# Peptides against a protein of PDB entry 4CIC, part 75

Target 1, 148 residues: chain A of PDB entry 4CIC
Amino acid sequence: KVSTKGHYGVQAMFDLAQHFGEGPVSLKSIAERQGLSEPYLEQLIAVLRKAGLVKSVRGAQGGYILAREPRDIKVGDIIRVLEGPIAPVESVSQDDPEHSLKFDFSVTKSVWEKVKKSIEEVLDSITLADMLKDAEEAQMAQGYMYYI
Target 2, 147 residues: chain B of PDB entry 4CIC
Amino acid sequence: KVSTKGHYGVQAMFDLAQHFGEGPVSLKSIAERQGLSEPYLEQLIAVLRKAGLVKSVRGAQGGYILAREPRDIKVGDIIRVLEGPIAPVESVSQDDPEHSLKFDFSVTKSVWEKVKKSIEEVLDSITLADMLKDAEEAQMAQGYMYY

## One batch from the design tools (peptide; made by RFdiffusion4, then SolubleMPNN)

Design b2_p16_8_s1 (from b2_p16_8 with V2E A4D L10E)
Fold by OpenDDE base, seed 4:
Structure b2_p16_8_s1 (fold): chain B 148 residues (1-148), chain C 147 residues (1-147), chain A 16 residues (1-16)
Amino acid sequence: as target 1 above (148 residues)
Amino acid sequence: as target 2 above (147 residues)
Amino acid sequence: LELDVDESKEDVALVL
């Protein structure tokens, strides 16, 4: 499962991508467009800023911008920043020595590593630029459906 | 992340696959080999049995067996039984009308659908028979490292 | 794979 944090983080980054080159976007405007709470978005943006994916602009027209071009930000980059390494299985905390899974059975681990690799490949294949293109294509398709 | 339920469910099903054709396996013996609590395993096995992946055998030599051959059980089948449909994003419950994500933005949904499809393809490509083969190959490789 | 949309502030890593 992509956490709510990962999901909303991708939405917020996509909103910033849609406004890339238009100047700084306020957190309030992102929150309103994406249906996010402003306090929750503030936490997400703080993490994304610390990771260098977002820049803060100060002033009366201040807000946030993407720190890189949309083509240079993968969905996988956003997810790794917000959720950490893409791990397909929770590490059952080694810290309960009595329930230490004695058989970290190499075979079951290999199944989850295959799942991990597959997720990473998908998320690393999609940029914010790809998402922008898909949005434009979807808008064109909807536009054509209103003209028929 | 595969839930602990999915992870342990695959381990328990793999243990039953390793003993397939040897007769019924006790929950106690599965729990001991897989490092699972017997009560937790009982809950997992109850779900797997209800889904028709496992059969209960009654008697003094009673226990559980796979309901199908290892080649006819995908990891994806086990995960779908234990965790439901492979959804990469929770449907933010439509039931909170105030926080209804007005923009179920088709584009972000399409990203998660691509992830879902990729996970499904991987999990549906691996059978318990494939896992048995991988275990034998790993044991042979370890056996060669001890000589 | 149920996605726990944990609204909780805790770093819930990608739980598949």
Scores: peptide ipSAE 0.019, ipTM 0.782, DockQ to the pose 0.195; fails the geometry check
Fold by OpenDDE base, seed 1:
Structure b2_p16_8_s1 (fold): chain B 148 residues (1-148), chain C 147 residues (1-147), chain A 16 residues (1-16)
Amino acid sequence: as target 1 above (148 residues)
Amino acid sequence: as target 2 above (147 residues)
Amino acid sequence: LELDVDESKEDVALVL
């Protein structure tokens, strides 16, 4: 499962992408629009800021902005920042060197490595700009369904 | 993460595939070869048996066998049986119909659906027969490094 | 695949 952290992190970053170029967005407004707990969002934003995906702006209209253009932020970048390396299987402790288990472990490990690679390829193929485009296309499609 | 249940389930099914055609394998022997707890393996095998992936054989040489040929069992089939449908994201409760959240939820949901589909495609592309072949190729490669 | 989202509050890694 994508963790709640990864899920909400992508959601919060997407909200910042929707407001990119409009200036700083308050955490409160992101939390309200995305249905997130503000305290939880503060923790996510702190991690994203430390990783250089988000910037804080100070002042009366203070808040957060994307640190890069939406096209320069992959979903995979957000997930790696929040959750670390995409590891589909916990490394079973290498501790018992003697048992013949090494070989069977290699084949099962290769299955999970294929899964990992596939997930990485998908998440690295999607930018926040792609998500913005998908959102615009979906809005247009809904708008057309109201006119027919 | 693939759960420990999914991981060990695939490992146990692969052990049964390696012994396919040799007759029933005891849970004890699978547990020993795969480094699994026998009680934990009993729980996994019970689920796999109920799903029709494994059969129990009774008698003095009793144990378990694959219910199908290794080529007819996908890794995805094992995982779906042990863990249920591949859901990359928990369905955030649909409970709040009013907020404009539906749209943003749709785009983020589409990302996770793409991930889901990718995982399903990979796991459904790998059979126990493919794993047996990969094991044989790896053994041959190791054997050639000794010459 | 109920990828168990470890509902534990803090450090849920992408449990794929």
Scores: peptide ipSAE 0.019, ipTM 0.778, DockQ to the pose 0.215; fails the geometry check
Fold by OpenDDE base, seed 3:
Structure b2_p16_8_s1 (fold): chain B 148 residues (1-148), chain C 147 residues (1-147), chain A 16 residues (1-16)
Amino acid sequence: as target 1 above (148 residues)
Amino acid sequence: as target 2 above (147 residues)
Amino acid sequence: LELDVDESKEDVALVL
């Protein structure tokens, strides 16, 4: 599962992509459109800004913009920034020291590595520009269903 | 992340695959070989048995066996039994009713559906027989490095 | 298949 952090991070970045070229977007407006709490969005945006995916614009019309074009931001880039490297297996927390014989069977690792690679390939194949295109296609399809 | 439950479930099923045709394997022996607690393994085996992936054999030489041949058990079958359907996104728990405006943006869902499908395809492409073959190849490769 | 978002660890945990 993608974490709530990853999920909402992708939503926030997608909202910024939809407004790319229109100028700075306020956190409040992103939060309202995406159904996010503003305080939670502030935390996400701080991380995304530190990673150079988002820029802050100061002033009365201040807010946030994408730091790169939507085509130059992969979903995988957003996820890696927010969540770090894609781990296919939950690290067995060291908290049960007595019974956690990490018999880390090499063959089972290879299964999870295949899963990891597959996820990385998918997330790295999708850009914010691809998501914008998919949204436009979905809107057109809905529009045509109401006119028929 | 594959849960600890899925991870250990695949390990336990793989251990049973390695002993397929040799007769029943005790939970104790699986637990020892796979580095699992026996009580935890009992819970996993109970679920796997209920799903018909494992059979219990009673008696002095009792234990567990695979219910099907290793080639007829996918890793995806094991994961679906232990964890249920592969969900790419955490369902925002209903527990914070005030702020969980599920603005379930359709385009973001499609990203996660693509991830889900990719995982399902990988896990459904790997059988316990494939894992056995990979283990044999790895053992041969190690054996040849020592000669 | 709860993807526990362990808020604590930055790793993209695809919890199957």
Scores: peptide ipSAE 0.021, ipTM 0.782, DockQ to the pose 0.196; fails the geometry check
Fold by OpenDDE base, seed 2:
Structure b2_p16_8_s1 (fold): chain B 148 residues (1-148), chain C 147 residues (1-147), chain A 16 residues (1-16)
Amino acid sequence: as target 1 above (148 residues)
Amino acid sequence: as target 2 above (147 residues)
Amino acid sequence: LELDVDESKEDVALVL
């Protein structure tokens, strides 16, 4: 499961991508559009800013912008910033090194590493630009259904 | 993340696969080999039994066996039994149908559906027989490092 | 990714 933090972080970054080139977007406007609490979004945006994915603009028309073009931000980059390295299983703390039969541990670990790699490949294959394109295609498809 | 339940469920099923054809294995012996508490393993094995992945054998040499051959049990089957459907994001209850801009929700949902599908494909591509083979290969590789 | 193992006894689905 992508955490609520990862999910809403991708939504907030996607909102900023939709407004890319239009200037700074207020946290309030992002929160209203994405159905997020403003305090929760402030925490998310602070992490994303610290990681250099988002920039703050100061002034009367201040707010936030993407720090890079939508094509240069992968979903995997957002998830890694918010959640850290994609891990399919918590490392059960090796607090009992004696009794874990080293062998069974290695095979089961390999299964989870395959899952991890697959998730990373998917999330690193999707950019905010790909999401914008998918949005435009979905909007066009809905528009055609209303005209037929 | 695979839950602890899913992780230990796969370990317990893999232990039963390693002993497949040797007869019934006691929960105590599985718990000892896998580093699990016996009460926790009893809960896992009850779910796996109810799903028809494991059979109980009664008697003095009673215990548990795989209900099917290791090649006929996918890791994905074990995970679905223990954790339910692989869901990459909890359905945030649609309790606020009014303000979620339907459109952004659909695109972000599509990303998570792609992740889900990828996880399902991986877990459904690995059987307990594949895990047994990987174990044998790793054991041979370690054996060659000691000579 | 600190997988919060929500130790909540319920169906902790694959929390990525």
Scores: peptide ipSAE 0.019, ipTM 0.782, DockQ to the pose 0.242; fails the geometry check

Design b2_p16_8_s2 (from b2_p16_8 with V2E A4D L10E V15T)
Fold by OpenDDE base, seed 5:
Structure b2_p16_8_s2 (fold): chain B 148 residues (1-148), chain C 147 residues (1-147), chain A 16 residues (1-16)
Amino acid sequence: as target 1 above (148 residues)
Amino acid sequence: as target 2 above (147 residues)
Amino acid sequence: LELDVDESKEDVALTL
């Protein structure tokens, strides 16, 4: 599962992608459109900015922009920044250092590695540009259903 | 991410697969081999039993067995029983019913559905028999490295 | 002024 942090981070990045080329967007406007609290969004944006996915613009028309084009930002990049490495299982902190030495060639570990790889492949196959295209296609499909 | 419950559930089911055909295994012996607390394992086994993945045997040599052959139990079956449907995102309970009506044709939802589908495909492609085979291959590979 | 950050510990248990 993607955390609420990853979920809302992708929403905020997608909002910035929809406004890409229109100039800087205020956090308030993103929060209002995405149904996020402004303080929560500030935390997300701070992390995304530090990772170089978002830029802040200063001034009266200040706000945030994508640091790269939508095609150059994968969903996997956003998730890795917000959540760290895609881990399929929460690391059971075996705080027991003595059991650490058994090379638990845990066939179960290989299952989770396969799941991890599949999630990474999916999230790395989707860009913000792909998401924009999917949104346009969905809007066109709705427009056609009203004319029939 | 698989919960600790899903993770340990797969470990317990794999332990039962390794002993398949040897008769019933005690919860204590599974707990000792898998490094699980016996009370926690009792909860997992109760759920797995109710779902028909495990059977209890009564008597002096009582315990648990797989209800089906290892080839007939997918990892996905175990996870669905323990955790429910594989959900890629926690349902943000938007308890706000008024915002519920926006058909959030959220392109973000489609991303998570793709992730869900990929996880389901992987977990449904792996049986307990595949895990047994992988364990045998790993043991053989270790044996060859010592010679 | 210790801002009690309401750690809404929604432990987003990344359940697979």
Scores: peptide ipSAE 0.009, ipTM 0.777, DockQ to the pose 0.089; fails the geometry check
Fold by OpenDDE base, seed 4:
Structure b2_p16_8_s2 (fold): chain B 148 residues (1-148), chain C 147 residues (1-147), chain A 16 residues (1-16)
Amino acid sequence: as target 1 above (148 residues)
Amino acid sequence: as target 2 above (147 residues)
Amino acid sequence: LELDVDESKEDVALTL
């Protein structure tokens, strides 16, 4: 499962991509458009900024911008920043020595590694630019449905 | 992340696959081999039994067996039984009308649907028979490293 | 795969 953090992080980054080149976007405006709480968005943006995916602009027209072009930001980059490495199984904490899975059975691990690799390949194949294109195509398709 | 439930469910089903054709396996013996608590395993097996993936055998030599051959049980079947549909994002419950994601933005949903499809394809491509084969190959490789 | 939308501040890693 993508956490709420990953999901909303991708939404917030996509909002910034839609406004890329228009200047800084306020957290309030992102929160309003994406249906996010402003305090929650502030936490997400702080992490994304620290990772160098977002830049803060100061001033009366201040806010946030993408730190890179939409084509240079993968969905996988956003998820890795917010959620860490894409791990398909929770590491059962090694710290309970009594319930230490003695048989880290190489075979079950290999199943989860295949799942991980597949998720990584998908998320690394999608950029914010691809998402922008898909949004434009969807808007055009809706526009055509209103003109029929 | 596969939940602990999904992970241990696949381990328990794999243990039953390794003993397929040998007769009923006790929950105690599965728990001991797989490093699971017997009470936790009992809950997993109850769900798997209700879904028709496992059969209970009664008697002095009673226990559990796979309800189907290992080749006829996908990892995806086990995960769907234990965790429900493979959803890559929680449906933010529509039930909080104030935080109803007004923009179920079709584009972000499409990203998660692509992830879902990819996970489903992988999990549906792996059977318990494939896992048995991989285990035999790994044991042979280890056996060659000890010589 | 139930996605725990944990609104909690904790680093809930990708739980499939």
Scores: peptide ipSAE 0.018, ipTM 0.782, DockQ to the pose 0.170; fails the geometry check
Fold by OpenDDE base, seed 1:
Structure b2_p16_8_s2 (fold): chain B 148 residues (1-148), chain C 147 residues (1-147), chain A 16 residues (1-16)
Amino acid sequence: as target 1 above (148 residues)
Amino acid sequence: as target 2 above (147 residues)
Amino acid sequence: LELDVDESKEDVALTL
């Protein structure tokens, strides 16, 4: 499962992408629009800021902005920042060197490495700009369903 | 993360695949070879048996066998049996119908659906027979490094 | 694959 942290992190970054170029967005407004707890969002934004994906703007109209253009932020970048390396399997402790288990572990490990690579490829193929485009296309499709 | 349950389930099913055609394998022998707790393996095997992936054989040489040929068991089948449907994201409770959140939820949901589909495609592309072949190729490669 | 999101711990790794 994508963690709640990864899920909400992508959601918050997508909200910032929707407002990219409009100036700083308050955490409160992101929380309200995305159905997130404001305290939880503060923690996510702190991590994203430290990683250089988000910038804080100070002042009366202070808040947060994307640190890069939406096209320059992959979903994979957000997930790696929030959750670390995409590890599909916990590293079973290498601790018992003697047992013949090394070989069977290699084959099962290769399955999980294939899964990992596939997930990385998908998440690295999707930018915030792609998500914005998908959103626009979905809005247009809904708008057409109201006119028919 | 693939759960410990999924990981060990695939490992146990792979052990049964390695012994396919040799007759019933004891849980003790699987546990010893795979570094698994025997009580934990009993729970996994019970689920796999109920799903029809494993059969129990009774008698003095009793134990477990694959219920199907290794080529007819996908890794995805094992994972679905042990962990249920591959859900990359918990279904955020649909409970609040009123907020305009539906649209943003749709785009983020589509990302996770793409991830889900990718995982399913990978796991459904790998059979226990493919794993047996990969094991044989790796053994041959190690054998050639000794010459 | 109910990837159990252990909702309880802050460090939710991508539990795929």
Scores: peptide ipSAE 0.017, ipTM 0.776, DockQ to the pose 0.215; fails the geometry check
Fold by OpenDDE base, seed 2:
Structure b2_p16_8_s2 (fold): chain B 148 residues (1-148), chain C 147 residues (1-147), chain A 16 residues (1-16)
Amino acid sequence: as target 1 above (148 residues)
Amino acid sequence: as target 2 above (147 residues)
Amino acid sequence: LELDVDESKEDVALTL
């Protein structure tokens, strides 16, 4: 399950991708377009900025921009920044070192590692540029349905 | 996300697979081998039984068995029974129907649907028989390191 | 990935 933080982080980054090249976007305008609270978006954007995915521009027309082109930002990069490593299962290994029934733990762990790898491969295969393209294709498809 | 419930459900089902054909296994013995509390395992096994993945055997040597062969039970079947449909994102759609900025929601939703499909494909590709085989291979590999 | 830590102590939640 992608957390609400990961989900809204991808939405906010996608909003910045849609406005890429148009100049700085205000947090208020992103919050209004994405249905996010401005304080929540401030927390997300601070993390994304610290990770170097977003830049702040100062001035009267200040705001935020993508730090890289949309093609150079994977969804996986955004998720790793907001949520840390894509871990399918947090290792229960901290509380009971003694009942390390070592063998069964290895096989079940391998299942979850396969799931992890599959998620990483999917999220690392999708860029913000791919999302922009999918948006354009969906908009064209809707436009054609109104003209027929 | 696979919950603790899903994780321990797969462990309990794998324990039953390891004992498949040996007869009924007591909940106590599963709990001891898997490091689970017996009351927690009782809740898991009740759900798995209701879904028809596990059968209860009555008598002095009573307990639980797999309802099907290990090859006929996918990890995905266990997870769907315990957690419901694999949903990568709970649809935020319940609380704010008015700010349906429909378009951006569709693209981001498509990303999560791709993730969902990928998880489903992985979990549906692994059976309890595959897990048994992986266990045997790992045991052989460890046995060779001690000689 | 925020694990929905189900309040039961054994938080093996897959943070998907």
Scores: peptide ipSAE 0.018, ipTM 0.784, DockQ to the pose 0.176; fails the geometry check

Design b2_p16_8_s3 (from b2_p16_8, 5 letters changed)
Fold by OpenDDE base, seed 3:
Structure b2_p16_8_s3 (fold): chain B 148 residues (1-148), chain C 147 residues (1-147), chain A 16 residues (1-16)
Amino acid sequence: as target 1 above (148 residues)
Amino acid sequence: as target 2 above (147 residues)
Amino acid sequence: LELDVDESKEDIALTL
């Protein structure tokens, strides 16, 4: 499972991609369209801004914009910013002393490394531009279904 | 992250694969070799047994064996048994009403479905026999480094 | 397969 943070971060970035070139988008409008709480979105946007994926515009028509073109932002970039590096295995929390024997079985570790790599490859293969295209294609397909 | 349950389940199944054909292995011996608590391993083995991946042997030399050959057990089979289907996104728990607006944004869902599929393909491509081979190759490589 | 996002650790935890 992608974290709620990663999921909503991708949604927020995708919303900004849909409005790319239209000027600054308010957090309120993103929150409303994406079904997010505005306070939660503020936290996500703060992280994304710090990472240079989003820019803030000040003024009466202020808000946020993508800092780069949608084609230059991978889903993997968003996820790494919000969640850090992809870890394949939950680190057994140190707090269960009975489970604290991290038997780092090398062969099992290699399985999880393969999973990690596969996830990274997928997330790095998808840009916000690819997502925009997929959304457009889906909307066209739905439009054709209503005209038949 | 693979859950602790999935991780330890794969370790336990791999231990049973290493002893495949040698007879029943005690839970205690698996727990000791894999660094697991015996009670936790009992829970894992109970699930794996119910799913038909492991058999219990009764008696003084009793214990557990793989129910199938190592080549006939995928890592994906173990994970599906222990954790169920690979879900790409956390279902926002119904209990936080403020975050309960599951905007099922179809396009974001498709991203996570691609991730899910990729994980499934990887896990279904690896058998316990592949893991045994990898372990043997690693042991041979280490052995050659010491000579 | 819950990808539990441990909010605390920057690592994308794919909880399978």
Scores: peptide ipSAE 0.018, ipTM 0.783, DockQ to the pose 0.170; fails the geometry check
Fold by OpenDDE base, seed 5:
Structure b2_p16_8_s3 (fold): chain B 148 residues (1-148), chain C 147 residues (1-147), chain A 16 residues (1-16)
Amino acid sequence: as target 1 above (148 residues)
Amino acid sequence: as target 2 above (147 residues)
Amino acid sequence: LELDVDESKEDIALTL
């Protein structure tokens, strides 16, 4: 599962992708369009900015822009920045150091590693540009459905 | 991410697969081998039993067995029983009914559906028999490393 | 003592 943080982070990045080339977008306008609280969005944007996915522009027309083109930002990049490495299982803190020495060739661990790899492959296969294209195709499909 | 419940559920089912054909296994013995609390394992086994993945045997040599052969139980079956449908995102309760009418063709939703499908395909491709085989191969590899 | 009710502690248990 993706956390609410990852979900809303992708949503905010997608909003910035839709406005890419139009100039800086205010946090308020993103929050209003995406149904996010402005304070929550501020926290997300701060992390994304620190990771170099977003830039802040200062001034009267200030706000945020994507730091790279939509085609150069994978969904996996956004998730890794917000949530860290894609872990398929919450690391049960094996805080028990004594069980540490058994080479727990946990066949169960290999299952979760396969799940992890699969999630990474999917999220790394989707760019913000792919998402923009999918949005355009959906708008076109809706437009055709109203004319039939 | 698999919850601790899903993780330990797969671990308990794998323990039962390793003992498949040896007869009923006690919850205590599973808990000891898998490093689980017995009360927590009791809750997991109750759910797995209700779903028909595990059977209870009564008597002095009573305990639990797999209800099906290890090859007929997918990891995906275990996870669906314990966690329900594999959801890639927790449904933000769109409890706001007024925003309900926008066909939120959320391109973001399609991303999560792709992730969901990918997880389902992986978990449905792995049986308890595949896990047993992987364990045997690993034991053999360790045996060869000591010679 | 502002109880920062970190409402964000919805443990989004990444329940697979």
Scores: peptide ipSAE 0.016, ipTM 0.777, DockQ to the pose 0.095; fails the geometry check
Fold by OpenDDE base, seed 1:
Structure b2_p16_8_s3 (fold): chain B 148 residues (1-148), chain C 147 residues (1-147), chain A 16 residues (1-16)
Amino acid sequence: as target 1 above (148 residues)
Amino acid sequence: as target 2 above (147 residues)
Amino acid sequence: LELDVDESKEDIALTL
């Protein structure tokens, strides 16, 4: 499962992409539009800012903006920042050294590496610009369904 | 992350595939070879048996066997049995009806559906027979490094 | 695959 953090992080970044070029967006407005708690969004934005995906703007019209253009931010970049490396299998903690029969389950490991690679390829193939385009196409399709 | 349940379930099923045609394998022997606790393996095997992926054989040489040939069991089948449908995103529980702003995040949902589909395609492309072949190829490659 | 998001831990690992 994509974690709640990854899910909401992508939502928050997508909201900032929708407002890209319009100036700084308040956390409150993002929270309201994305159905997120403002405190939770503050934590997400802090991580995203530290990673250089988001910038804070100070002042009366202060808030947050994307640090890069939507085309230069992959979904994979957001997920790696929020969740770390895409690890398909939990590393069984090395903590019990004695019963760590290093069964080099090379074959089972290879299955999970294939899954990992597949996820990375998908997430790295989708930019915030692609998501903006998909949203526009979906809105147009809905608009046409009201005219027919 | 593939759950520990999914991971160990695939390991246990792979062990049964390695012994396919040799007769019933004891849970103890699977647990020892796969580094699993026997009680945990009993729980996994119970689920896999209920789903018809494994059969129990009774008697002095009793144990477990694959219910189907290794080629007829996908990794995706094992994972679906142990973990249920591959859901890339948790369904935010509908339980808070008031703050369920049904933001139809259709676009974000579509991202996760793409991830789901990709995972399903990978897991459904790998059979236990493919894993057996990969193991054999790996053993041959190790054998050639000693010459 | 109910990827149990352990809602409790801040470390949202991509529990794939």
Scores: peptide ipSAE 0.017, ipTM 0.778, DockQ to the pose 0.214; fails the geometry check
Fold by OpenDDE base, seed 2:
Structure b2_p16_8_s3 (fold): chain B 148 residues (1-148), chain C 147 residues (1-147), chain A 16 residues (1-16)
Amino acid sequence: as target 1 above (148 residues)
Amino acid sequence: as target 2 above (147 residues)
Amino acid sequence: LELDVDESKEDIALTL
């Protein structure tokens, strides 16, 4: 399960990709289009900015832009920035000393590592440009259904 | 991330696979070997039993056994039983009506569906028999390092 | 990577 943070982070980055080349987009306009609270989006954008995926533009027409072209931003890059390394298993918090018997069952760990690798491969195979293309194809398919 | 429930469920099922054909295993012995609390394991085993992955044997030598051969139980079957369907995105609880603007962005949903499918394919490709084989190979590799 | 384990919801968040 991708966290709400990862999900909304990808949505916000996709919104910025849809407006790429049109100039800076206000947080308010992104929040309205994506159905996000502005304060929540501010936190997401702050993290994405610190990671160098987003740039802030100052001025009366200020806002945010992608720091790179949509083709140069993977979904995996966004997720790693927001959530960190893709972890297949929740690390049992070290704070329960009784459950600290790390039966690091090498075998069960290997199952989760296979899952991790598979998720990473998928997320690293999808760029914001691929998402833009999929959106255009979906719009065309819907447009054709209105003409039939 | 797989929850602790899914992780420990796979460990408990793997323990039962390691003892497959030896007869019923007590919950206490599984709990001791897997580093689980017995009450927590009882809850997991109850769910796995209800799903037909585990059978209880009654008597003085009673306990639990796999309901099927290790080759006929996928990791994906265990996870689906314990956690339900593999969901790529947390369903935002319907209880926040203000965030109920399901901008079901078809495109973002498709990304998570691809992730879901990939996870399902991996978990459905691994059986308890595959895990047993991997454990045997790991033991052999360790045994060769001692000589 | 602070995995906010929301202990309360039994949901296996495959939190990436």
Scores: peptide ipSAE 0.018, ipTM 0.784, DockQ to the pose 0.220; fails the geometry check

